# Designs tried in a protein design run: peptides against a protein of PDB entry 5LHZ. Part 70

Target 1, 78 residues: chain A of PDB entry 5LHZ
Amino acid sequence: QLLKSVFVKNVGWATQLTSGAVWVQFNDGSQLVVQAGVSSISYTSPNGQTTRYGENEKLPDYIKQKLQCLSSILLMFS

## One batch from the design tools (peptide; made by RFdiffusion4, then SolubleMPNN)

Design b2_p20_6_s2 (from b2_p20_6, 9 letters changed)
Fold by OpenDDE base, seed 5:
Structure b2_p20_6_s2 (fold): chain B 78 residues (1-78), chain A 20 residues (1-20)
Amino acid sequence: as target 1 above (78 residues)
Amino acid sequence: SQQEQLQQVLEKVQSFLDSS
């Protein structure tokens, strides 16, 4: 279930779910899902391909950029 | 709580960034 959604200009939408996840839908069509209690994060590319990353994995730069963006968004949520 | 969960998500994101 959706709990709270916020529109972020030039970024997209960020939604907090009752599950403890945050779901970001970027303007480029990609998505991130990060959930409390889950050791991996989920990235879906614009073409719909989903990849899960573990904490100690080397992340592509574009993923790091989006995580940095998400970090900023989360600070705004709180 | 939802706020606690949000904080956990933030900490997770930061951990990923620091560990990459």
Scores: peptide ipSAE 0.720, ipTM 0.931, DockQ to the pose 0.864
Fold by OpenDDE base, seed 3:
Structure b2_p20_6_s2 (fold): chain B 78 residues (1-78), chain A 20 residues (1-20)
Amino acid sequence: as target 1 above (78 residues)
Amino acid sequence: SQQEQLQQVLEKVQSFLDSS
């Protein structure tokens, strides 16, 4: 279930779910899901391929950029 | 609470960025 959705200029939509997850839908068609209590994050590419990353895993630069963006978005929620 | 959940997500994201 959705709790709150916010539009972020030049980024896309960020949604907080009742599950404790935050779901970001980027303008390029990719998606990020980060959930409280889950040790990995989920990235879905524009072509629909989903990859999970662990905390100490080396991330592709484009993923890091999206996470940096998400961090900024979360600060707006607070 | 939902606010606490949001804070946990933020901390997780920051941890990922710091550890990568």
Scores: peptide ipSAE 0.719, ipTM 0.931, DockQ to the pose 0.853
Fold by OpenDDE base, seed 1:
Structure b2_p20_6_s2 (fold): chain B 78 residues (1-78), chain A 20 residues (1-20)
Amino acid sequence: as target 1 above (78 residues)
Amino acid sequence: SQQEQLQQVLEKVQSFLDSS
């Protein structure tokens, strides 16, 4: 279930799910899902390929950038 | 609560950023 969806200028849409996840749909067509209680994050590239990243592994710079963006987005939900 | 879940997500994101 979707709890709240927020349009983020120059980023896309961010949605809070009842599952405890936050789902971001970026303007570039990529998606990011981060869920409380899950040790990995999910990134879906514009071509639809999904990759899960664990904590402590080296992240691509573009993923880091999106995570940094997500940090800012989360403040919009509070 | 949902607010607590958001906080946990934030902490997770920060952890990922700090660990990478």
Scores: peptide ipSAE 0.720, ipTM 0.931, DockQ to the pose 0.849
Fold by OpenDDE base, seed 2:
Structure b2_p20_6_s2 (fold): chain B 78 residues (1-78), chain A 20 residues (1-20)
Amino acid sequence: as target 1 above (78 residues)
Amino acid sequence: SQQEQLQQVLEKVQSFLDSS
């Protein structure tokens, strides 16, 4: 279930789920899901392909950029 | 709490970035 959604100008939508996950829908059509208690993050490309990454993996630059953005977005929540 | 969950997500994101 959705708990809170925040619109972020020039980025997209960030939603906190009751599960403890944060779901970001970027303007480019990609998505990122990060959840407390889960050791991996989920990235969905604009074409709908989903990939999970572990904590110690080398991340593609485009994912790093989105995680940097997410870090800033999280400060917009309560 | 949901606030604690948000903080955990933030720390996870930062950990991913630091470990990559």
Scores: peptide ipSAE 0.719, ipTM 0.931, DockQ to the pose 0.853

Design b2_p20_6_s3 (from b2_p20_6, 9 letters changed)
Fold by OpenDDE base, seed 4:
Structure b2_p20_6_s3 (fold): chain B 78 residues (1-78), chain A 20 residues (1-20)
Amino acid sequence: as target 1 above (78 residues)
Amino acid sequence: SVQEQLQAVLAKVQSFLEKS
């Protein structure tokens, strides 16, 4: 269930779920889902392929960039 | 709380970035 959705200019939509997860839908069609208490993050590419990354994994640069963006969004909402 | 959840997610994201 959705708790709060925010439009972020030049980024997309960021939604907080009642589960505690944050779901970002980027303008390029990709998506990120991050939730506390879960050891991995979920990335969905524009073609619909989903990959889960663990905390100790080496992340692709484009994933890091999107996580940095998410960090900025979260700081904006705090 | 809502704010606590957001802070927890932020902490996780930052941890991922620093450990990668």
Scores: peptide ipSAE 0.705, ipTM 0.927, DockQ to the pose 0.917
Fold by OpenDDE base, seed 5:
Structure b2_p20_6_s3 (fold): chain B 78 residues (1-78), chain A 20 residues (1-20)
Amino acid sequence: as target 1 above (78 residues)
Amino acid sequence: SVQEQLQAVLAKVQSFLEKS
């Protein structure tokens, strides 16, 4: 279930789910899902491929960029 | 709470960024 959705200019949509997860749908077609209590984050590329990254795993730069964007969005939510 | 969940997600994101 969706709790709250926010449009972010030049980024896309960020949605907080009742599960506690945050789901970002980027304009480039990619997606991020992050949830507390889960040891990994989920990234879905525009082609639909989903990859999970662990907390100690080296992230691709483009993933880090999107996480930094998400960080900014989360600060905006509060 | 909703706010606590949001802060927990933020903390996780920041942790990932710091460890990568």
Scores: peptide ipSAE 0.705, ipTM 0.927, DockQ to the pose 0.914
Fold by OpenDDE base, seed 2:
Structure b2_p20_6_s3 (fold): chain B 78 residues (1-78), chain A 20 residues (1-20)
Amino acid sequence: as target 1 above (78 residues)
Amino acid sequence: SVQEQLQAVLAKVQSFLEKS
């Protein structure tokens, strides 16, 4: 279930779920889901392919960029 | 709380960025 959805200019939509997860739907069609207590993050590419990344895993640059964006969003709406 | 969950997510994101 959705708790709150916020439109972020030039980014997309950021949604907090009842589970505590944060779900970002980027304008490019990709998605990112991060939840505390889960050892991985979930990224869905624009073509619909979903990949999970572990905390100690080397991340692709485009994933890092989107995580940095998410960090900024979280700080903004805290 | 909702705010605590957001802070936990933020901490996780920052951890991922630092360790990658």
Scores: peptide ipSAE 0.705, ipTM 0.927, DockQ to the pose 0.928
Fold by OpenDDE base, seed 1:
Parts: structure tokens; C-alpha cells; sequence
Structure b2_p20_6_s3 (fold): chain B 78 residues (1-78), chain A 20 residues (1-20)
């Protein structure tokens, strides 16, 4: 279930789930799900392909950019 | 709490960014 959804200009929608996970739906059609206590993050590309990335894994630059964006969003809610 | 969960997610995201 959804706890709260926030529209983020030029980014998309950021939603906190009752599980504690944060789900971002980006304007480019991609999605990111991050939850503490899970060893990986989930990224879904615009074409619907989902990939999980581990904490020590080398991330593609576009993933890093989206994580930086998420970091900024989370800081706004702090 | 909701805020604690957000902080935990933030910490995780920052960890990913620092380790990659």
C-alpha cells in the first residue's frame, strides 16, 4: 500500500510504501525502488526490464544519476 | 516511523553512490 505520493517537478512521482520502500516513477518511464534492509536496489527501464543492483556493484551512470536525484528528494523530506 | 524509514533509505542510497 501507499503511504504518501509526492509530485516532483521535472522528475516524476515519489511514493513511500507501507513497507518502507521508496518508489520513484520517473518522467522517462523508468522506475526505481529502494528499501533499507535489502541488499539491492531495483531499477525498471522504460521498456519494462527490471534489474537489481548490489551495493558494491559498479552502477551505470544513468542509474547513479537517478540515485542522486532520489537522494535530493529524500533530503527535501528530512 | 515514517521519518526513520526515509532516513534509512537515504543512508542506503548514499552508500550505493559512495561505493560505486
Amino acid sequence: as target 1 above (78 residues)
Amino acid sequence: SVQEQLQAVLAKVQSFLEKS
Scores: peptide ipSAE 0.705, ipTM 0.927, DockQ to the pose 0.901

Design b2_p20_6_s4 (from b2_p20_6, 10 letters changed)
Fold by OpenDDE base, seed 2:
Structure b2_p20_6_s4 (fold): chain B 78 residues (1-78), chain A 20 residues (1-20)
Amino acid sequence: as target 1 above (78 residues)
Amino acid sequence: SVQQQLQQVLQKVQSFLDKS
């Protein structure tokens, strides 16, 4: 269930779910899901392929950039 | 709480970035 959604100019939509997850739908069609209590993050590419990443593995640069963006977005929710 | 969960997500994101 959706709790709160915000539109972020030149980024996309960020939604907080009742599950505790934050779901970002980027303008490029990719998606990022980060959830409290879950040790991995979920990235979905524009073609629909989903990959989960653990906290200690090296992330692709394009994912790191989106996480940095998410960090800024989270400050908007608070 | 909702705010606590947001902070946990933020901390997780920052941890991922720091460890990557």
Scores: peptide ipSAE 0.697, ipTM 0.926, DockQ to the pose 0.879
Fold by OpenDDE base, seed 3:
Structure b2_p20_6_s4 (fold): chain B 78 residues (1-78), chain A 20 residues (1-20)
Amino acid sequence: as target 1 above (78 residues)
Amino acid sequence: SVQQQLQQVLQKVQSFLDKS
């Protein structure tokens, strides 16, 4: 269930779920889900392909960029 | 709490970035 959704200019929508997850829907059609208590993150590309990444895994640069963006968004939520 | 969960997510994101 949705707890809070915010529009982020030039980024997209960020939603906090009651599950403890944060779900970002980027303007490029990609999505990112990070959840408390889960050791991996989920990225969905614009074509609908979903990939999970572990904490110690080398991330593609475009994923890093989106995570950095998410970090900034989370500061807005707090 | 909601705020605590947000902090946990933030820490997770930062950890991913630091270790990648």
Scores: peptide ipSAE 0.696, ipTM 0.926, DockQ to the pose 0.869
Fold by OpenDDE base, seed 4:
Structure b2_p20_6_s4 (fold): chain B 78 residues (1-78), chain A 20 residues (1-20)
Amino acid sequence: as target 1 above (78 residues)
Amino acid sequence: SVQQQLQQVLQKVQSFLDKS
């Protein structure tokens, strides 16, 4: 279930879940899910394809950009 | 706590970025 949803201008929506996850829905239709206690992150492309990435894995630049955005959002939440 | 979980998520994201 949802704890808090925040609209982020020019980005999309960021939601904190009771599970300890943060779910970001970007304006381009992509999504990120990052959860405390889970070793991987989840990215869903606009076409609905989901990919999980491990902590030591080389990330595509567009994923890194979205993670940077998420980092900024999390600082906003705190 | 909720805030602790947020901090853990933040730390995880930063770790991913640093290690990639």
Scores: peptide ipSAE 0.696, ipTM 0.926, DockQ to the pose 0.886
Fold by OpenDDE base, seed 1:
Structure b2_p20_6_s4 (fold): chain B 78 residues (1-78), chain A 20 residues (1-20)
Amino acid sequence: as target 1 above (78 residues)
Amino acid sequence: SVQQQLQQVLQKVQSFLDKS
């Protein structure tokens, strides 16, 4: 369930879930889900393919960019 | 709390970025 959804200019929507996860829906159609207590993050590409990445994995640059964006969003909401 | 959860997510994101 959704706790709060915020429109983020030039990014998309950022939603906090009752589970504690943060769900970002980017303008390009991709999605990112990060949840405390889970060792991986979930990225869904615009074509709907979902990939989970572990903390110690080398991330694609576009994933890093989106994580940086998420970091900024979280700082904004803190 | 909601704020604590956000902080935990932030810490996770930062960890991913630092270790990648």
Scores: peptide ipSAE 0.696, ipTM 0.926, DockQ to the pose 0.917

Design b2_p20_7_s1 (from b2_p20_7, 9 letters changed)
Fold by OpenDDE base, seed 5:
Structure b2_p20_7_s1 (fold): chain B 78 residues (1-78), chain A 20 residues (1-20)
Amino acid sequence: as target 1 above (78 residues)
Amino acid sequence: EWNLEQLKKVLEKVQRFLNS
């Protein structure tokens, strides 16, 4: 279930789920899901393929960029 | 409404990933 959704210009939609997870739907069709208490993050490519990454795993640059974007969004709530 | 406590935890996690 969804708690809140916010439209972010030039990024997409950021949603907090009742689980506490944050779900970002990017304009390029990709998605990112991050939840505290879980050891991995979830990225879904525009074609629907989902990959989970661990904290100490080497991340592709495009994933880092999206995480940086998410960080910037979340900092607005701090 | 937003659960700010959980948002903070998510932010901390994201930052850990970015600094790994």
Scores: peptide ipSAE 0.761, ipTM 0.943, DockQ to the pose 0.795
Fold by OpenDDE base, seed 3:
Order: structure tokens, then sequence, then C-alpha cells
Structure b2_p20_7_s1 (fold): chain B 78 residues (1-78), chain A 20 residues (1-20)
């Protein structure tokens, strides 16, 4: 269930779920879901394939870039 | 309405991933 959504120029949509998770829908069709208390993050590619990454796992550069983008979005809310 | 407490926790997690 959705709590609140915001449009982010040149990025896409960022939504907070009632669970506390943040769901980002990027303009390139990919998605990112991050929730506190969970050991991994979820990334969905434009083709619909979902992959989970652990905290100590080596991340692809494109994932790091999207996480950096999410960090910037969250800082705007704080 | 935003749950700011949870947003802070998500931010902290994201930063841990970026710095690991």
Amino acid sequence: as target 1 above (78 residues)
Amino acid sequence: EWNLEQLKKVLEKVQRFLNS
C-alpha cells in the first residue's frame, strides 16, 4: 500500500510504502526498492527481471549510480 | 504523509550500501 508519492524531475517517481520501504520508478523503466530492517535491496531491470543485493556484495556501477540518486532524493525529504 | 523516521532509516541503509 502506498503512503505518498513524489515526482522527481529527470529521475521518475519516488514512493514511500506503508511498510516504510521506498520504491523508485526510474525513467529508464528500472525500479529500486529499499526497506530498513531487510538485509538486501531489490532492483528490477527494464525487462522485468528482479535481483536482490546484499550489503557486502559488490554492486554493479549502474546500481551504485541509482543508489546515489536515491540518496539525493531522500536528503531532500530530511 | 511521509514517515520521516522510516525515511531516515532507509537513508542510513542506502549510505551503508554505498560505503561498503
Scores: peptide ipSAE 0.762, ipTM 0.943, DockQ to the pose 0.818
Fold by OpenDDE base, seed 1:
Structure b2_p20_7_s1 (fold): chain B 78 residues (1-78), chain A 20 residues (1-20)
Amino acid sequence: as target 1 above (78 residues)
Amino acid sequence: EWNLEQLKKVLEKVQRFLNS
């Protein structure tokens, strides 16, 4: 279930789920799901392939960039 | 409305990922 969604200019949509997870739908068609208490983050490419990454795993730069973007979004609400 | 407590936890997690 969706709790609240916000449109972010030049990024896409950020949604908080009732589970506490944050779901970002980027303009390029990719998606990112981050939930506290889960050891991994979920990235879905525009073609629909999903990859999970652990905290100590080396992340691709494009993933880091999207996480940095998410961080900036979240800071607006902190 | 936003659940700010959960947002904070997500932010902290994201920052851990970025700084690991």
Scores: peptide ipSAE 0.762, ipTM 0.943, DockQ to the pose 0.808
Fold by OpenDDE base, seed 2:
Structure b2_p20_7_s1 (fold): chain B 78 residues (1-78), chain A 20 residues (1-20)
Amino acid sequence: as target 1 above (78 residues)
Amino acid sequence: EWNLEQLKKVLEKVQRFLNS
C-alpha cells in the first residue's frame, strides 16, 4: 500500500509504502525499491527485469547513480 | 504523511550501499 508520493523534477516519482520502503519510479522507466531491514535493494530495468543487490556486492555504475539520486531526494526530506 | 523515521533508515541504508 502507498503512504505518500511526491513528484521530483527531472527524476520521476518517489513513493513511501506503508512497509516503510521507498519506491522510486525514474523517468527512464526504471525503478528502485529500498527498505530498511532488508539485506538487498531491488532495481527494475525499463524492460521489467528485476535484480536484487546486496550491500557488499559490486554495483553497476548506473545503479550507483540511481542510489545517489535517491540519497539526494531523501536528504531533502530529512 | 511521510514516515520520517523510516525515511532516515532508508537513507542510511542507501549511504551504506554507496560507501561499500
Scores: peptide ipSAE 0.762, ipTM 0.943, DockQ to the pose 0.809

Design b2_p20_7_s2 (from b2_p20_7, 11 letters changed)
Fold by OpenDDE base, seed 5:
Structure b2_p20_7_s2 (fold): chain B 78 residues (1-78), chain A 20 residues (1-20)
Amino acid sequence: as target 1 above (78 residues)
Amino acid sequence: EWDLEQLQKVLQQVQRFLNS
């Protein structure tokens, strides 16, 4: 279930789920899900392929960029 | 409503990934 959603200009939509996870739907069609207490993140490419990455796993640069974007969004709530 | 406590926990998680 969804708690709240916010539109972020030039980024997409950011949603907090009842589970506590944050779900970002980017304008390029990709998606990112991050949840506290879970040692992995979920990335879905525009074609629908989902990949999970661990904390100490090397991340593609485009994933790091999207995580940085998410970080910036979350900092707005601080 | 926004759960700000949970959002901050997610932020910490994201930053751990970015600093790995």
Scores: peptide ipSAE 0.750, ipTM 0.939, DockQ to the pose 0.809
Fold by OpenDDE base, seed 3:
Structure b2_p20_7_s2 (fold): chain B 78 residues (1-78), chain A 20 residues (1-20)
Amino acid sequence: as target 1 above (78 residues)
Amino acid sequence: EWDLEQLQKVLQQVQRFLNS
């Protein structure tokens, strides 16, 4: 269930879920889900393939870039 | 309504991933 969504120019949409997770739908068709207290993140590629990454796992550069983008979005609320 | 407390916790989680 969704709490609220915001449009982010040149990025896509960011949504806070009732679970506390943040769901980002990027313009390239990919998606990212991050939740506090969960030791993994969920990434869905444009083709619909979903992969979970652990907090101590080496991340692909394109995932790091999207996480950095998410960080910037979240900082707008602080 | 935004749950700002939860957003801050998510931010901390994201930063842990970026700094690991």
Scores: peptide ipSAE 0.751, ipTM 0.939, DockQ to the pose 0.824
Fold by OpenDDE base, seed 4:
Structure b2_p20_7_s2 (fold): chain B 78 residues (1-78), chain A 20 residues (1-20)
Amino acid sequence: as target 1 above (78 residues)
Amino acid sequence: EWDLEQLQKVLQQVQRFLNS
């Protein structure tokens, strides 16, 4: 379940779940879920396809871009 | 309300992925 959500201009919505995970819903229709202590991330493309990536995998550039965006969002709280 | 401690942990996790 949801703990809190924030709207980020030109990005979308970022939500903290009670599990501790962060769920980002991007304006392009894609989604990203990151959980601390979990060695994989979940990316859902705009067409609804979900892919999990391990922490040691070479990430596609578009995934890195989403993660960099998420990093910037999280830094707003520091 | 935001759990800032958990957000920091997620940030650290994100950084690990970015450095892969």
Scores: peptide ipSAE 0.752, ipTM 0.940, DockQ to the pose 0.898
Fold by OpenDDE base, seed 1:
Structure b2_p20_7_s2 (fold): chain B 78 residues (1-78), chain A 20 residues (1-20)
Amino acid sequence: as target 1 above (78 residues)
Amino acid sequence: EWDLEQLQKVLQQVQRFLNS
């Protein structure tokens, strides 16, 4: 279930789910899901392939960039 | 409405990933 969504210019949509997760739908068609208390993140590529990454796992640069973007979005609420 | 407490927790999680 969706709690609230916000449109972010030049990024896409960021949605807070009732589960506590944040779901980002990027303009390039990729998606990122991060949930508090879960030590992994979910990335879905534009073609629909989903990969989970662990907290101590080396991340691809494009994933880090999207996480950095998400961080910036979240900081708007702090 | 936004759950700001949960957003902060997610932020912390994201930052852990970025700084690991």
Scores: peptide ipSAE 0.751, ipTM 0.939, DockQ to the pose 0.827

Design b2_p20_7_s3 (from b2_p20_7, 9 letters changed)
Fold by OpenDDE base, seed 1:
Structure b2_p20_7_s3 (fold): chain B 78 residues (1-78), chain A 20 residues (1-20)
Amino acid sequence: as target 1 above (78 residues)
Amino acid sequence: EWDLEQLQKVLEKVQTFLAS
């Protein structure tokens, strides 16, 4: 279930789920899900392919860019 | 309403990933 959603111009939608996870739906059709207590993050490409990445795994640059974007969104709440 | 405690935890996780 959803707790709250915010529209971020030129980025997409960011939603907090009741689980505590943050779900970002980017304008390019990709998605990112990050949740505390889970050792991996979930990325879904625009074609619908989902990949999980571990905390110590080297990330593709495009994933890091998405995470940096998410970081910027989250910092708006601090 | 936003759960700020959970948002902070997510932020910390994101920062961990970005630092790897």
Scores: peptide ipSAE 0.741, ipTM 0.938, DockQ to the pose 0.855
Fold by OpenDDE base, seed 4:
Structure b2_p20_7_s3 (fold): chain B 78 residues (1-78), chain A 20 residues (1-20)
Amino acid sequence: as target 1 above (78 residues)
Amino acid sequence: EWDLEQLQKVLEKVQTFLAS
């Protein structure tokens, strides 16, 4: 369930779910879900393939870029 | 309404991933 959504220019939509998770829908069609208390993050590619990454796992650069983008979005709320 | 406490926890998680 959705709690709040915000449109981010040149990025896409960022939504906080009632679960506490943050769901980002990027303009390229990919998605990222991050939730506190869960040891992994979820990335969905534009073709619909979902991959989960652990906290100590080496991440592809394109994932790091999207996480950095999410970090910037979250900092707007601080 | 935004749950700022949860947003902060998500931020901390993201930063952990970025530091790996």
Scores: peptide ipSAE 0.739, ipTM 0.937, DockQ to the pose 0.833
Fold by OpenDDE base, seed 3:
Structure b2_p20_7_s3 (fold): chain B 78 residues (1-78), chain A 20 residues (1-20)
Amino acid sequence: as target 1 above (78 residues)
Amino acid sequence: EWDLEQLQKVLEKVQTFLAS
């Protein structure tokens, strides 16, 4: 369930779930879900394919870019 | 209503991934 959502210009929507997870829906149709206490992150491509990445796994550059974007969003709340 | 404590924990996780 959703706690709150915010529209981020030139990025998309960022939502915090009651579980504590953050769900980002990017303008390109991709999605990212990150939650504390879980050792992996979830990425869904525009075609609907979901992939989980471990914290010690080498990430594709496009994933790093989206994580950097998420970092910037989260810093607005700190 | 934002849960700021959880947001901070998510931020720390993101930063860990970016540092790998």
Scores: peptide ipSAE 0.739, ipTM 0.937, DockQ to the pose 0.798
Fold by OpenDDE base, seed 5:
Structure b2_p20_7_s3 (fold): chain B 78 residues (1-78), chain A 20 residues (1-20)
Amino acid sequence: as target 1 above (78 residues)
Amino acid sequence: EWDLEQLQKVLEKVQTFLAS
């Protein structure tokens, strides 16, 4: 279930789920789901392929860029 | 309304991943 959603210009939509997870739907069609208490993050590419990345795993640069974007979004709430 | 506590925890997780 959704708690709240916000439109972020030139990025897409960021939604907080009742689970506590944050779901970002980027304009390029990709998606990112991050939740506290879970040792991995979920990334869905524009083609619909979903991959989970662990905390100690080397991340592709495009994933890091998405995470940095998410970080910036979250900082707006701090 | 936003659950700010959870948002903060998510932020911390994101920062951990970015620091890897």
Scores: peptide ipSAE 0.738, ipTM 0.937, DockQ to the pose 0.801

Design b2_p20_7_s4 (from b2_p20_7, 11 letters changed)
Fold by OpenDDE base, seed 5:
Structure b2_p20_7_s4 (fold): chain B 78 residues (1-78), chain A 20 residues (1-20)
Amino acid sequence: as target 1 above (78 residues)
Amino acid sequence: GWDLEQLQKVLEKVQRFLNA
């Protein structure tokens, strides 16, 4: 269930779910779901493949870029 | 509105992932 959603120009949509998770739908068709208290993050590629990454796992650069983007979005609320 | 407490926790998690 959605709490609130915001459109971010040149990025996509960022939504907070009632669970507290943040769901980002990027313009390239990829998606990122991050929730506190969960050991992993969820990334869905444009082709629909979903992968979960752990905190100590080496992340692909494109994932790091998405996370950096998300960080920037979240800092808007700080 | 936004749940800012949860957003902060998500931010901290994201930062941990980026800096791990």
Scores: peptide ipSAE 0.775, ipTM 0.946, DockQ to the pose 0.820
Fold by OpenDDE base, seed 3:
Structure b2_p20_7_s4 (fold): chain B 78 residues (1-78), chain A 20 residues (1-20)
Amino acid sequence: as target 1 above (78 residues)
Amino acid sequence: GWDLEQLQKVLEKVQRFLNA
């Protein structure tokens, strides 16, 4: 279930779920889900393929860029 | 309203991933 959503210019939509997870829907059609207490993050590519990454795993540059974007969004609320 | 406690925990997790 959705708790709250916000439109972010030049990024897309950021939503907090009742679970506490943050769900970002990027303009390029990709998605990112991050939840505290879970060992991995979830990325869904524009073609619908979902991949989970661990904290100690080497991340592709495009994933790092999206995480940096998410960090900036979260800092707006903290 | 936002759950600020959970947002902070998510932020900390994101930062760990970026700095790993």
Scores: peptide ipSAE 0.775, ipTM 0.946, DockQ to the pose 0.819
Fold by OpenDDE base, seed 4:
Structure b2_p20_7_s4 (fold): chain B 78 residues (1-78), chain A 20 residues (1-20)
Amino acid sequence: as target 1 above (78 residues)
Amino acid sequence: GWDLEQLQKVLEKVQRFLNA
């Protein structure tokens, strides 16, 4: 279930789920889901392919960029 | 409204991923 959503200019939509997870829907059609207490993060490419990444795994640059974007979004709430 | 406690935990997790 959705808890709250916010439109982020030039990024897309950021939603917090009732689980506490944050779901970002980027303008390019990709998606990122991050939840505390889970060992991995979930990325879905525009073509619908979903990949999970572990904390110590080397991330593709485009994933890092989206995580940095998410970080910036979250910092707006602090 | 937003669950700020969970948002903070997510932020910390994201930062760990970025710095690992």
Scores: peptide ipSAE 0.776, ipTM 0.946, DockQ to the pose 0.824
Fold by OpenDDE base, seed 1:
Structure b2_p20_7_s4 (fold): chain B 78 residues (1-78), chain A 20 residues (1-20)
Amino acid sequence: as target 1 above (78 residues)
Amino acid sequence: GWDLEQLQKVLEKVQRFLNA
């Protein structure tokens, strides 16, 4: 259910799904999925473990870094 | 092409997570 994908140098691939969700596949093997209208975000570690985080939850620094990266990617579409 | 409306909503959500 891919809508469009873009290769981001030194980051990985960013894909928008037909659902509107953004799926980022980072070079380190981790993944991030963010969709509007859903209360949580999904992070998958390189070993395949998936964790969901809520908006008011304290995030690990490495998650914040991934989100900052995603923010930068999205701002390129502004 | 990209669904820009949804991308904007995702951006806003990401910013909320980062600023919570």
Scores: peptide ipSAE 0.776, ipTM 0.946, DockQ to the pose 0.821

